# Designs tried in a protein design run: peptides against a protein of PDB entry 7BDX. Part 172

Target 1, 212 residues: chain A of PDB entry 7BDX
Amino acid sequence: EMGAAACTLLWGVSSSEEVVKAILGGDKALKFFSITGQTMESFVKSLDGDVQELDSDESQFVFALAGIVTNVAAIACGREFLVNSSRVLLDTILQLLGDLKPGQCTKLKVLMLMSLYNVSINLKGLKYISESPGFIPLLWWLLSDPDAEVCLHVLRLVQSVVLEPEVFSKSASEFRSSLPLQRILAMSKSRNPRLQTAAQELLEDLRTLEHN

## One batch from the design tools (peptide; made by RFdiffusion4, then SolubleMPNN)

Design b2_p19_4_s3 (from b2_p19_4, 11 letters changed)
Fold by OpenDDE base, seed 3:
Structure b2_p19_4_s3 (fold): chain B 212 residues (1-212), chain C 212 residues (1-212), chain A 19 residues (1-19)
Amino acid sequence: as target 1 above (212 residues)
Amino acid sequence: as target 1 above (212 residues)
Amino acid sequence: MAEEENRRELEFRRERSRL
C-alpha cells in the first residue's frame, strides 16, 4: 500500500517539468527507471495467472510508474534521458504492449502508448521505437483493441511515424502492405470525436504520402 | 525495492516548496501521511526482533518517508497541514522517538527530530508537540543518545520550546526539575562545533529565563 | 543537443500527454 501511495504522489508531482528535471538530476534516476521496467513486466506476467483486481494496489502502482514515464517523456530533457539512458525501459514498454491482449489492462496500455508518443517527438526516440523488431505488427495488434482510447493513442503514434519522412521511408513498404485500412476507416466514422478526428487526419496524411 | 526507489525520489523532489504544495494540493495527501505513520511504526516494531540491516530497502523506505515529512514541515503550508490534518503522524513520531533505544536507528531519529523541529516553528505545532504526554521525559531520553547529531537536534527542539514564553511557562517547573544540566554542560564542551554551539546557546537562553 | 533532437516538438502541434 505505502509504495503505491508514494508512487502515485510521485506521478502527480511529475506533471511539473521542474520535478522531472529534479528526478533526472539525481544519481538515482537510472536505477529507478531500470526497476520501473522490471516492475511493470512482473505485473503484466502476473496477469496470465491470477485475476488481479484492476484496482489493486499493485495495479495502481504500475499505473503510477507508467504515468511517471509519460510525464518524463513529456519534456525534452526527459525524452533525451529515456532515449539515451533507459532504452531497456522503452523495449519493455513495447514488449508489454504486445503481451497484453485486446481489452486487457486498457489504462496501462493508454499510459504506455502516451509515453511512446511523447518519446516519438524526439527524432532519436522515434527512430529507436520504429526500428524495434515487430513494431509495425505491434501497431496493428494494438489497433485491434476494442477501447477507443487505446486506438486513439495508437493512431497518434502511427501519425508520428508517418509524419517523419526519414522514418516512414524505411518502413513504407511494410506499412502499406499491412495497413488495416478498413479498421482505420471504421474509426474515422467513430462516435468518439477524438478517435474520429485522429483517424481522419491519419487517412489524410497517408493519402498525401501516396501522391508524393 | 521499487517502493523504496519511488519514495526516495519523492523525498528528493520534496525539497522543493512547489513540490510540497503539489503533494498537499492533492486529495491523496491525507491518506499518504496516515499510511506513512503506520509504515514507520511497523518498521520500528520490527526492529525488536530481526536485526534488519540498516541499509535494507525497508530502512531506506522509512528514511525517505521521514525525509518527506521533514521537507513538508520545512514550509509554512506544510506545517499547517501537519498540525491541522496529520496530528496522528506527529503522535507517531513522538512515540517512535521514545521506542528507539540510544544508538538505535540514528538516521531515522535525526530525520524525525528535524521534522518535529520544523513543526515547532509553527506555534500550534509547538503547542501540540510540547503538550504531548511525556514530552519532557522524551527530550531527556533522547539527549542520552551517544550520537552527536541526535543530541544536536534534541537541543534545537528544546531551544524552540524555551524561546516561546507561552509554551515554556506551562512546563517550566517540570523542565527545571528534570533538566540534565550536567549532560548539556558536557555537550557545551563537545569537540563537535555544532553541538557545542547549540548547547552553549541553550544554556544562555536558560540563564536568561532564570533572571526574568 | 537535446533541443535539436526534439525538433519535432515544434512540428507536432498536438498536446503532449501529461497526466
Scores: peptide ipSAE 0.070, ipTM 0.826, DockQ to the pose 0.055; fails the geometry check
Fold by OpenDDE base, seed 2:
Structure b2_p19_4_s3 (fold): chain B 212 residues (1-212), chain C 212 residues (1-212), chain A 19 residues (1-19)
Amino acid sequence: as target 1 above (212 residues)
Amino acid sequence: as target 1 above (212 residues)
Amino acid sequence: MAEEENRRELEFRRERSRL
């Protein structure tokens, strides 16, 4: 209970850039993000046995942790910190996104995808996550999720890769050969306007790259 | 571990007035401060049985919580919040200061005394804590502590009471009859310059009140 | 170096999770 409450408050105040700078300027940041990854991993591993209530203190704690990572990654110096000093956390997030089944832990997936998208704004971050083993299969696994918000944030992350020539060129063959085009086309017709727009934009970006 | 790390980061960033305002502007502040009191109480109660290492994760967690309360009380709106909405927390701090033996949990006592002193800057806060049952005996109990920092912060809190005529007048008879004058005189000769100064100032303030 | 690595910030919107 207390840990979840403290972490939730920290999540709320981490929406400020100055708070993110203060967190990262301290000597405790590395340890905090190391334990964050371990805590998130422990939570996901616990789901295989016990039906954890979505609104449990543990779930709220992990959501707040993922939210903090997202807010840190929303700042340039935060991205630099994550990519240079917390690569294990990024690897953990990628692993956890793979370990979760379609429809499982949707809220956590959304937060983790938002954090990865924010990291992908940094070129080193984008290189790091896109060069991670199984990254492209992971994107398609996540895009198979029935949840529109999960799919939306996957499409945004895919777009972040596609719009970086240096990164996309390295993976373009694998990307093109495995692209779930029919799934993305179906999303471009979604009733969810955000999902619809993101799918349309990605399809336009992909068409532009085929003609160049 | 994770809770202590999150709480420690929250403590560090709570040194900012804007962060305190953000904490208090959220809908989670009341619950957080309620659980804070319960957590601090549980920690102090656990000391009766198990020799808790001073540097344990639990001790660090409780110190961080007390530090957050102190930082909140350092701001005018934070004092107003504590006095209007978190009186149970103030009562808990007063109770815990009474339950701890001389020399026991010195660091926690210092943080709690700093929080009460900060609350005492608000006239409603000063009235509330000074009108609490056993407040004057509690001050003398705390002033019997062998630690100079505990005694310093007690003297500052005593001075905050003495310098408020509306509050001091109500308790002046009990205060004068129980004043550990010899102890305060001994502190005015301390090798600790901060303790020495605080004891001298309080003795001067008391002399001024006897002649009026 | 840090500014060059974050140049994509001009092209991409940051996502912040809000409580």
Scores: peptide ipSAE 0.067, ipTM 0.824, DockQ to the pose 0.055; fails the geometry check
Fold by OpenDDE base, seed 5:
Structure b2_p19_4_s3 (fold): chain B 212 residues (1-212), chain C 212 residues (1-212), chain A 19 residues (1-19)
Amino acid sequence: as target 1 above (212 residues)
Amino acid sequence: as target 1 above (212 residues)
Amino acid sequence: MAEEENRRELEFRRERSRL
């Protein structure tokens, strides 16, 4: 309980750039982010298919952790810190996104995808996550999710890769051969306007790359 | 472990006034400070005379909680919040300071005394804590501690009471009848310069009150 | 180096965690 409350407050205040700088300027950031990955991994392993109550202290704690990572990654120095000093955490997030089944722990998936998207704003971060083993299959696995917010954040991450020529060129063959085009086309017709827009924009970006 | 790390980071960033305002501006502050008191109480009850390793995760967690309370109380709006909305926490801190034996959990005593001193800067806070049952006996109990930092912060809190005529007049009879003058005189000759100064200043303030 | 590494910040909207 108390840990979840403290972590939730830390999440709330980490929305400030100055707070992120203060977190990273201390000697405790490395340990915090190291334990964060382990805690998130332990939580996902504990799910074992049980309907974890979304409102449990444990769930809220892990959501707050994922929220902190997202807020850190929203800042340039935070992205640089994660990519340089907390690569194991990024690896853990990628692994956990693969371990979660479609529809399982959707809120955590969204938060983790938001963090990866923020990391992908950094070119070194984008390179790191896109060069991770199984990254392209992972994107398609995640895009099979029935949740519109999960799919939205997957499409945003896919777009972040597609719009970077140096990164996209390295994966272009695998990307083109495995692209779930019918799934993306279905999303472009979604009643969810955010998902619809993201799918349409990605389809336009992909068309531009096929004509070049 | 993770809770202690998160709480420690929250403590670090709570040194900022803007962070304190952000913590208090949220709907989660009340719950956080409510659980804080309970957590600190549970920790002190668990000590049962065992040498709790000062470096334990539990100890560090409670230190961080006490540090957060101190940092909140350092800000005017934080003092007002504690005195208006978290009186139970202040009562708990006063109780725990009484429950701790001389030399027991000295770091926590110092942090709690620092928080009470900060609260005492607010006139309403000073009134509230000084009107608590057994407040004057508690000060003398704490002043029996062999630790110079504990004694320093007790003397600072005593001075905060003595320098407020509206508060001191209510306790003046009990204060004068129970004052451990020999103990304070011994502290005024301490080799610790901070303790020496605080004891000398308090003795001067007390002399001024006896001549008026 | 840090500015060059984050050049893509201008191309993408940051996603903040929801409170």
Scores: peptide ipSAE 0.069, ipTM 0.824, DockQ to the pose 0.055; fails the geometry check
Fold by OpenDDE base, seed 1:
Structure b2_p19_4_s3 (fold): chain B 212 residues (1-212), chain C 212 residues (1-212), chain A 19 residues (1-19)
Amino acid sequence: as target 1 above (212 residues)
Amino acid sequence: as target 1 above (212 residues)
Amino acid sequence: MAEEENRRELEFRRERSRL
């Protein structure tokens, strides 16, 4: 309980750039983000057994950790820190997104996808995550999720790859060969306006890239 | 481990007034400080058994919690919050300071005493803690600690009482009858310059009050 | 260096996911 409460407060205040700078300016940041990855991994591994109640203190704790990572990645110095000094955490997030089944831990998936999206704002971060083994298959696996919010954040991350010619050119062949076009087209007709818009924009971006 | 790391980061960033305002501006603050008191109490009760290694994750966690309370109490709105909405936490801190033996959990005692001192900057806070049952005996008990830093913060808290005529007048009879004058005089000759100064200043303040 | 690497932040007009 107390750990979850503390992490939740840390998450809330980490929305401030000055707080992120303060977190990263101390010698404790490296250790914190190292343990964060391990804690999230341990939680996801524990889900294969007992139906952990989504409202558990443990779930809240892990959500807060993923929220902190997201808020850190929202800041330029935070992205630089994650990409330079916490690559193992990024690898862990990519792994956990693959390990989670469709419909499993939706809120955590959303937070992790938002963190990766924020990291992808940094060109080095985008290169790093997009060059990760199985990245493209992972995107399509995640896009199989029944949750519209998960799919929205997958589409946003896909768009981040597509909008960077230097990154997209390296994976364009694999991307074109495996693109779940019918699935994205279905999402462009979603009743969820955010998902609908994201799918439409991505389809427009992809059409533009086929004509170039 | 992860809880201690999160609390330690929250402690570090809580040195900022804006972070304290952000902590208190959310609906989670009340719950957090309620659980904080319970967690500190549970830790102190656990010390009667096994020699908890002072460097344990649990000790670090509780030190961080006490540090957060101290930093919150350093800010005007934080004092107002503690005195109005978290009195049980103040009562817990007073109790734990009484329950701890001389020389036991020195760092925690110092942090708790600093939090009470910061609360005592608020006149309502000073009134509240000074009117607590056994407050004057508690001060003298704490002043029996062999640690100079504990004694320093006790003397500072005593001075905060002595410097407020409205508060001191209510307890002046008990204060004068139980004052460990020889102990304070010994501290005024301490090799620790901060302790020496605090004891000298308090002796001057007490002399001034005897002549009025 | 950090500014150039974060160039995309200026181009990505989409709201930073601050939660």
Scores: peptide ipSAE 0.068, ipTM 0.827, DockQ to the pose 0.055; fails the geometry check

Design b2_p19_4_s4 (from b2_p19_4, 10 letters changed)
Fold by OpenDDE base, seed 1:
Structure b2_p19_4_s4 (fold): chain B 212 residues (1-212), chain C 212 residues (1-212), chain A 19 residues (1-19)
Amino acid sequence: as target 1 above (212 residues)
Amino acid sequence: as target 1 above (212 residues)
Amino acid sequence: SAAERNEEELGFRRERSRL
């Protein structure tokens, strides 16, 4: 209980850039983000057995941790820190996104995808995550999720890759050969306005790249 | 481990007034400070059995909690919050200071005494803590501690009471009758400059009050 | 930093996870 409460407060205040700078300027940041990855991994591994109630203290704790990572990645110095000093955490997030089944832990998936999207604003971060083994298959796996918010954040991450020629060129062949075009087209007709817009924009970006 | 790491980071960032305002402006503050009191109480109650290593994750967690309370109490709106909405926490701190033996958990005592001193800057806070049953005996109990930092922060709290005529007048008879004058005189000769100064100032304040 | 992509050009909207 106390850990979840403390972590939730830390998550709330991490929305401030100055708080992110204060976290990263201390000597405790490395340890914190290392343990964060381990804790999230432990939680995801526990899900195969017990239907952990989404409202458990443990779930709230892990959501807060993922929220902190997202908010750190929202700041330029935070992205720099994650990409240079917390690569294991990025690897863990990619792994956990692969380990989670469609419809499983939607809120956690969304937060992790938001963190990866934010990291992708950093060119080194985008290179690092896009060069991870199985990254493209992982995107399509995640796009099979029934949750509209998961799919939205996958599409945003895909767009972030597609819009960087230096990165996209390396994966363009695999990307084009495996692209779930029919799924993206279906999303462009979604009743969710955010998902609809994201799918439409990505389709326009992809069409532009086919003509070049 | 993760709880201690999160709480330690929250402690570090709580040195900022804006972070304290953010903590208190959220809907989670009441729960957090309630659980804080319970967690500190649980820790102190566990000490009678196991020599908890001062360097344990649990000790670090409780120190961070006490540090957060201190930093919240350092801010005017934080004092107002504690005095109006977290009186149980203040009662717990007073209780735990009585439960701890001389020389036991010095770092925790110091943080708790710092929090009470900060609360005492608020007139309602000073009234509240000074009107607690056994407050004057508690001060003298704490002044028996062999630790110079504990004694320093006790003397500062005593001075905060003595310098408020509206509060001191209510307790002046009990205070004068129980005052460990020889102990305070001994502290005025301490090799610790901060303790020496605090004891000397308090002796001057007391002499001024005897002539009035 | 030199590693930051052009957010304005790319239309990146930073995601903040609010409680």
Scores: peptide ipSAE 0.200, ipTM 0.845, DockQ to the pose 0.054
Fold by OpenDDE base, seed 4:
Structure b2_p19_4_s4 (fold): chain B 212 residues (1-212), chain C 212 residues (1-212), chain A 19 residues (1-19)
Amino acid sequence: as target 1 above (212 residues)
Amino acid sequence: as target 1 above (212 residues)
Amino acid sequence: SAAERNEEELGFRRERSRL
């Protein structure tokens, strides 16, 4: 309980840029983010057995960790830190997103996808994530999720890739050959206005890339 | 490990007034400080048995908790919060300071005494602490500590009491009858300049009160 | 930094996770 409470408070205050700078300015950041990845991985591996009640202190703890990573990645210096000093954490997030089934741990997936999206604002971060083995198949796996928020953040991450010609050119062949176009078209007709808009914008970006 | 790492980061960032305001502005502060007291108490109770290595993750966790309490108490709104909403935590800190032997858990005692000193800047906080059962005997118990930092923070807390006539008048009889004058005089001759100064200032304040 | 992408031109919306 105490660890989850402390981590939840740290998550709350990490919404401030100055707090993110303070976290990263200390000598404890490296260790913290190293253990963060391990803790998140241990939690996801524990889901195959006992029904960890979604409302457990452990779940809340992992949500707070994912929230902290997201808020760190929201800041330029935080992205630079993650890309330079915590690549294992980025690999762990990608792995965990692949290990989770559609509809499983939706809130955690949303936070992890928000983290990756934020990292992708950094060109080095985008390169690193997009060059990860199985990245494109992972995007399509995640886009099969029934949750609109998961799908929204997948579409935004896809958009982040397609809007960077230097990155998109490297994967354009695989992207075009595997693109779940019918799924994205279905999302562009969603009753969820955020998902609808994100799918429409991505379809427009993809059409623009076919004409160039 | 992860809990201690998160709590240590929270401690580090809590040195900012804005972070303290953010901690207290959330709905999680009450629960956090409630569990904080229990966690600190559990740690101190565990010291009678196994040699908890002072360098354990548990020790670091409790230090971080005590550090957070200190930093919260350093801010006016934090003192008001502790005095109004976390009195049990203040009682726990007083109890733990009584349960710890001279020379035991010096770093924790320093942080807890810093917390009480900071709380004592608030008149309601000073009243609450000074009216706690056994408060004056506790001060003298703590002043028997061989550690100069412990003694320094005890003297500062005593000074905080004597400088408030409204509070000091209620305990002046007990204070005068039990005052370890020879110990304070010995501290005024200490080679530690901070302890020396604090003891000298307190002796001057006490003399001023005898003449009024 | 030189690695930051043009958020305004690309319409990137930084995501903050709120409690």
Scores: peptide ipSAE 0.202, ipTM 0.846, DockQ to the pose 0.054
Fold by OpenDDE base, seed 2:
Structure b2_p19_4_s4 (fold): chain B 212 residues (1-212), chain C 212 residues (1-212), chain A 19 residues (1-19)
Amino acid sequence: as target 1 above (212 residues)
Amino acid sequence: as target 1 above (212 residues)
Amino acid sequence: SAAERNEEELGFRRERSRL
């Protein structure tokens, strides 16, 4: 209970840029983000049988951790910190996104995808994430999710890759050969306007790259 | 581990007035401070036999909680919140200060005394604390502590009472009859300059009240 | 820093996680 409450408050205040700077300016940041990855991993591993109630203190705690990572990554110095000092946490997020089944831990998936998207605003971060083993298959695995918010954030992360020629050129062959075009086309006709827009924009970006 | 780390970061950022306002502006503040009291109480109750290592995650967690309360009470809106919405937490702090033996949990005592001192800057807070059953005996119990920092913060809290005629007049008889004058005189000769000054100032304030 | 991508040019929207 208390840990979840404290972490939730920390998440709330981490929406401030000054708070993120204060977190990172301390000597505890490295340890905190290391333990964060371990805690998130432990939680996901515990799902392999026990129906963890979505409203548990443990769930709330992990959501807050993922939210903190997202808010840190929303700031330039936070991205730089994650990319330079917390690569293991990025690896953990990628791993956990792969380990979770479609429809499983949707809120956590969304938060983790948001954090990766924010990291991708940093070119070093984008390179690191996109060069991770199995990254492209992971995107398609995540895009198979029945949840529209998961799919939305996957599409946005894909867009972030596609919009960077230096990064996209390295994976263009694999990307083009494995692209679930029919799935993306279906999303461009979604009743969810955010998903619809994201899918349309991605399709336009992909068309632009085919004509060059 | 993770709970203590999160709470410690929250403590660090709570030194900002804007962060305190953000904590209090949320819908989670009431629950958080309620659980804070319970957690601190549970920790103090657990000391009745187990030599809890001072460096334990649990100790660090409780120190962070007490630090957060102190930082909240350092801000005018934080004092108002504690006095209006978290009186049970103030009661818990008073209780725990009584339950701890001299020399026991010194750091926690200091943090709790600092929080009460900060609350005493609010006139309603000062009234509430000073009208608490057993408050004056509690001050003398705490002043028996061998630790100079504990004694310093007790003297400052006593000063806060003495400097408010509206409050002091209600307890003046009990205060004067029970005052450990010899102990305070000994502190006015301390080698600790902060303790020495605080004891001298209090003795001067008390003399001023005797001549009126 | 040289590592930051041009968010305005690329139309990136930073995500903030809210409670």
Scores: peptide ipSAE 0.202, ipTM 0.845, DockQ to the pose 0.053
Fold by OpenDDE base, seed 5:
Structure b2_p19_4_s4 (fold): chain B 212 residues (1-212), chain C 212 residues (1-212), chain A 19 residues (1-19)
Amino acid sequence: as target 1 above (212 residues)
Amino acid sequence: as target 1 above (212 residues)
Amino acid sequence: SAAERNEEELGFRRERSRL
């Protein structure tokens, strides 16, 4: 209870850039983000195969941690910190996104995908994430999720890769050969307007890249 | 571990007034400070009679909580919040200061005394604390501590009471009759310059009040 | 820094997770 309450407050205040700078300016940041990854990993490993969102203090605690990582990654110095000093946490987030089943821990997936997207605004972060083993298969695994919000954030992360020629060129052949085009086309017809727009924009970006 | 790390970061960032305002501006503050009191109380109750400072994650967690309360109380709106919405936490801090033996949990005592001193900057806070049952005996119990930093913060809290005529007049008779004058005089000769100064200033303030 | 991508040109919207 107390840990979850404290983490929730830290999450809330981490929406401020100055708070993120203060978190990172101390000598405790490295330890905090190291333990964050371990805590998130332990939580995901404790989930039964078909267990959905747990309404528990532990769930709220992990959501707060993922929210803090997302808010840190929303700031330039936070991205720089994560890319240079917390790569293991990024690896953990990528792993956990693979370990979670479709529909499982939807809110956590969304927050983790938001954090990776935010990291991908940094070119070094994008390179690091996209060069991770199994990254492209992971994107397609995640895009099979029934949740529109999960799929939206996957499409945004895919778009972040596609919009960077230096990164996209390295994986373009694998990307094109494995692209779940029919799934993305179906999403472009979604009743969810955010998902529909993201899918359509990505399809347009991909078409532009085929003609160049 | 993770809870302690999160609380430690929240403590660190709570040194900012804007962060304190953000903590208090949310709908989670009341719950957080309620659980804070309970957590601190549970920790103190778990201590064996002669156990000194525990070098543990639990200790660090409680120190961080006490530090957060202190930093909240350092800000005017934080004092107003504590006095109006978290009186039970103030009662808990007063209780815990009585429950701790001389030399026990010195760092926690210091932080709690700092929080009460900060609250006492608010006249309503000072009134509330000083009207608590056993407050004057508690001050003298705490002033018997062998630690100079504990004694320093007790003297500062005593001075805060003495400097407020409306509050001091209500307890002046009890205060004068129970005052550990020889102990304070000994502190005015301390090799610790902060303790020496605080004791001397308080003695001067008390002399001024005797002549008026 | 030279590592930051042009968010305006790329249409990136920073995601802040709010409670």
Scores: peptide ipSAE 0.202, ipTM 0.845, DockQ to the pose 0.054

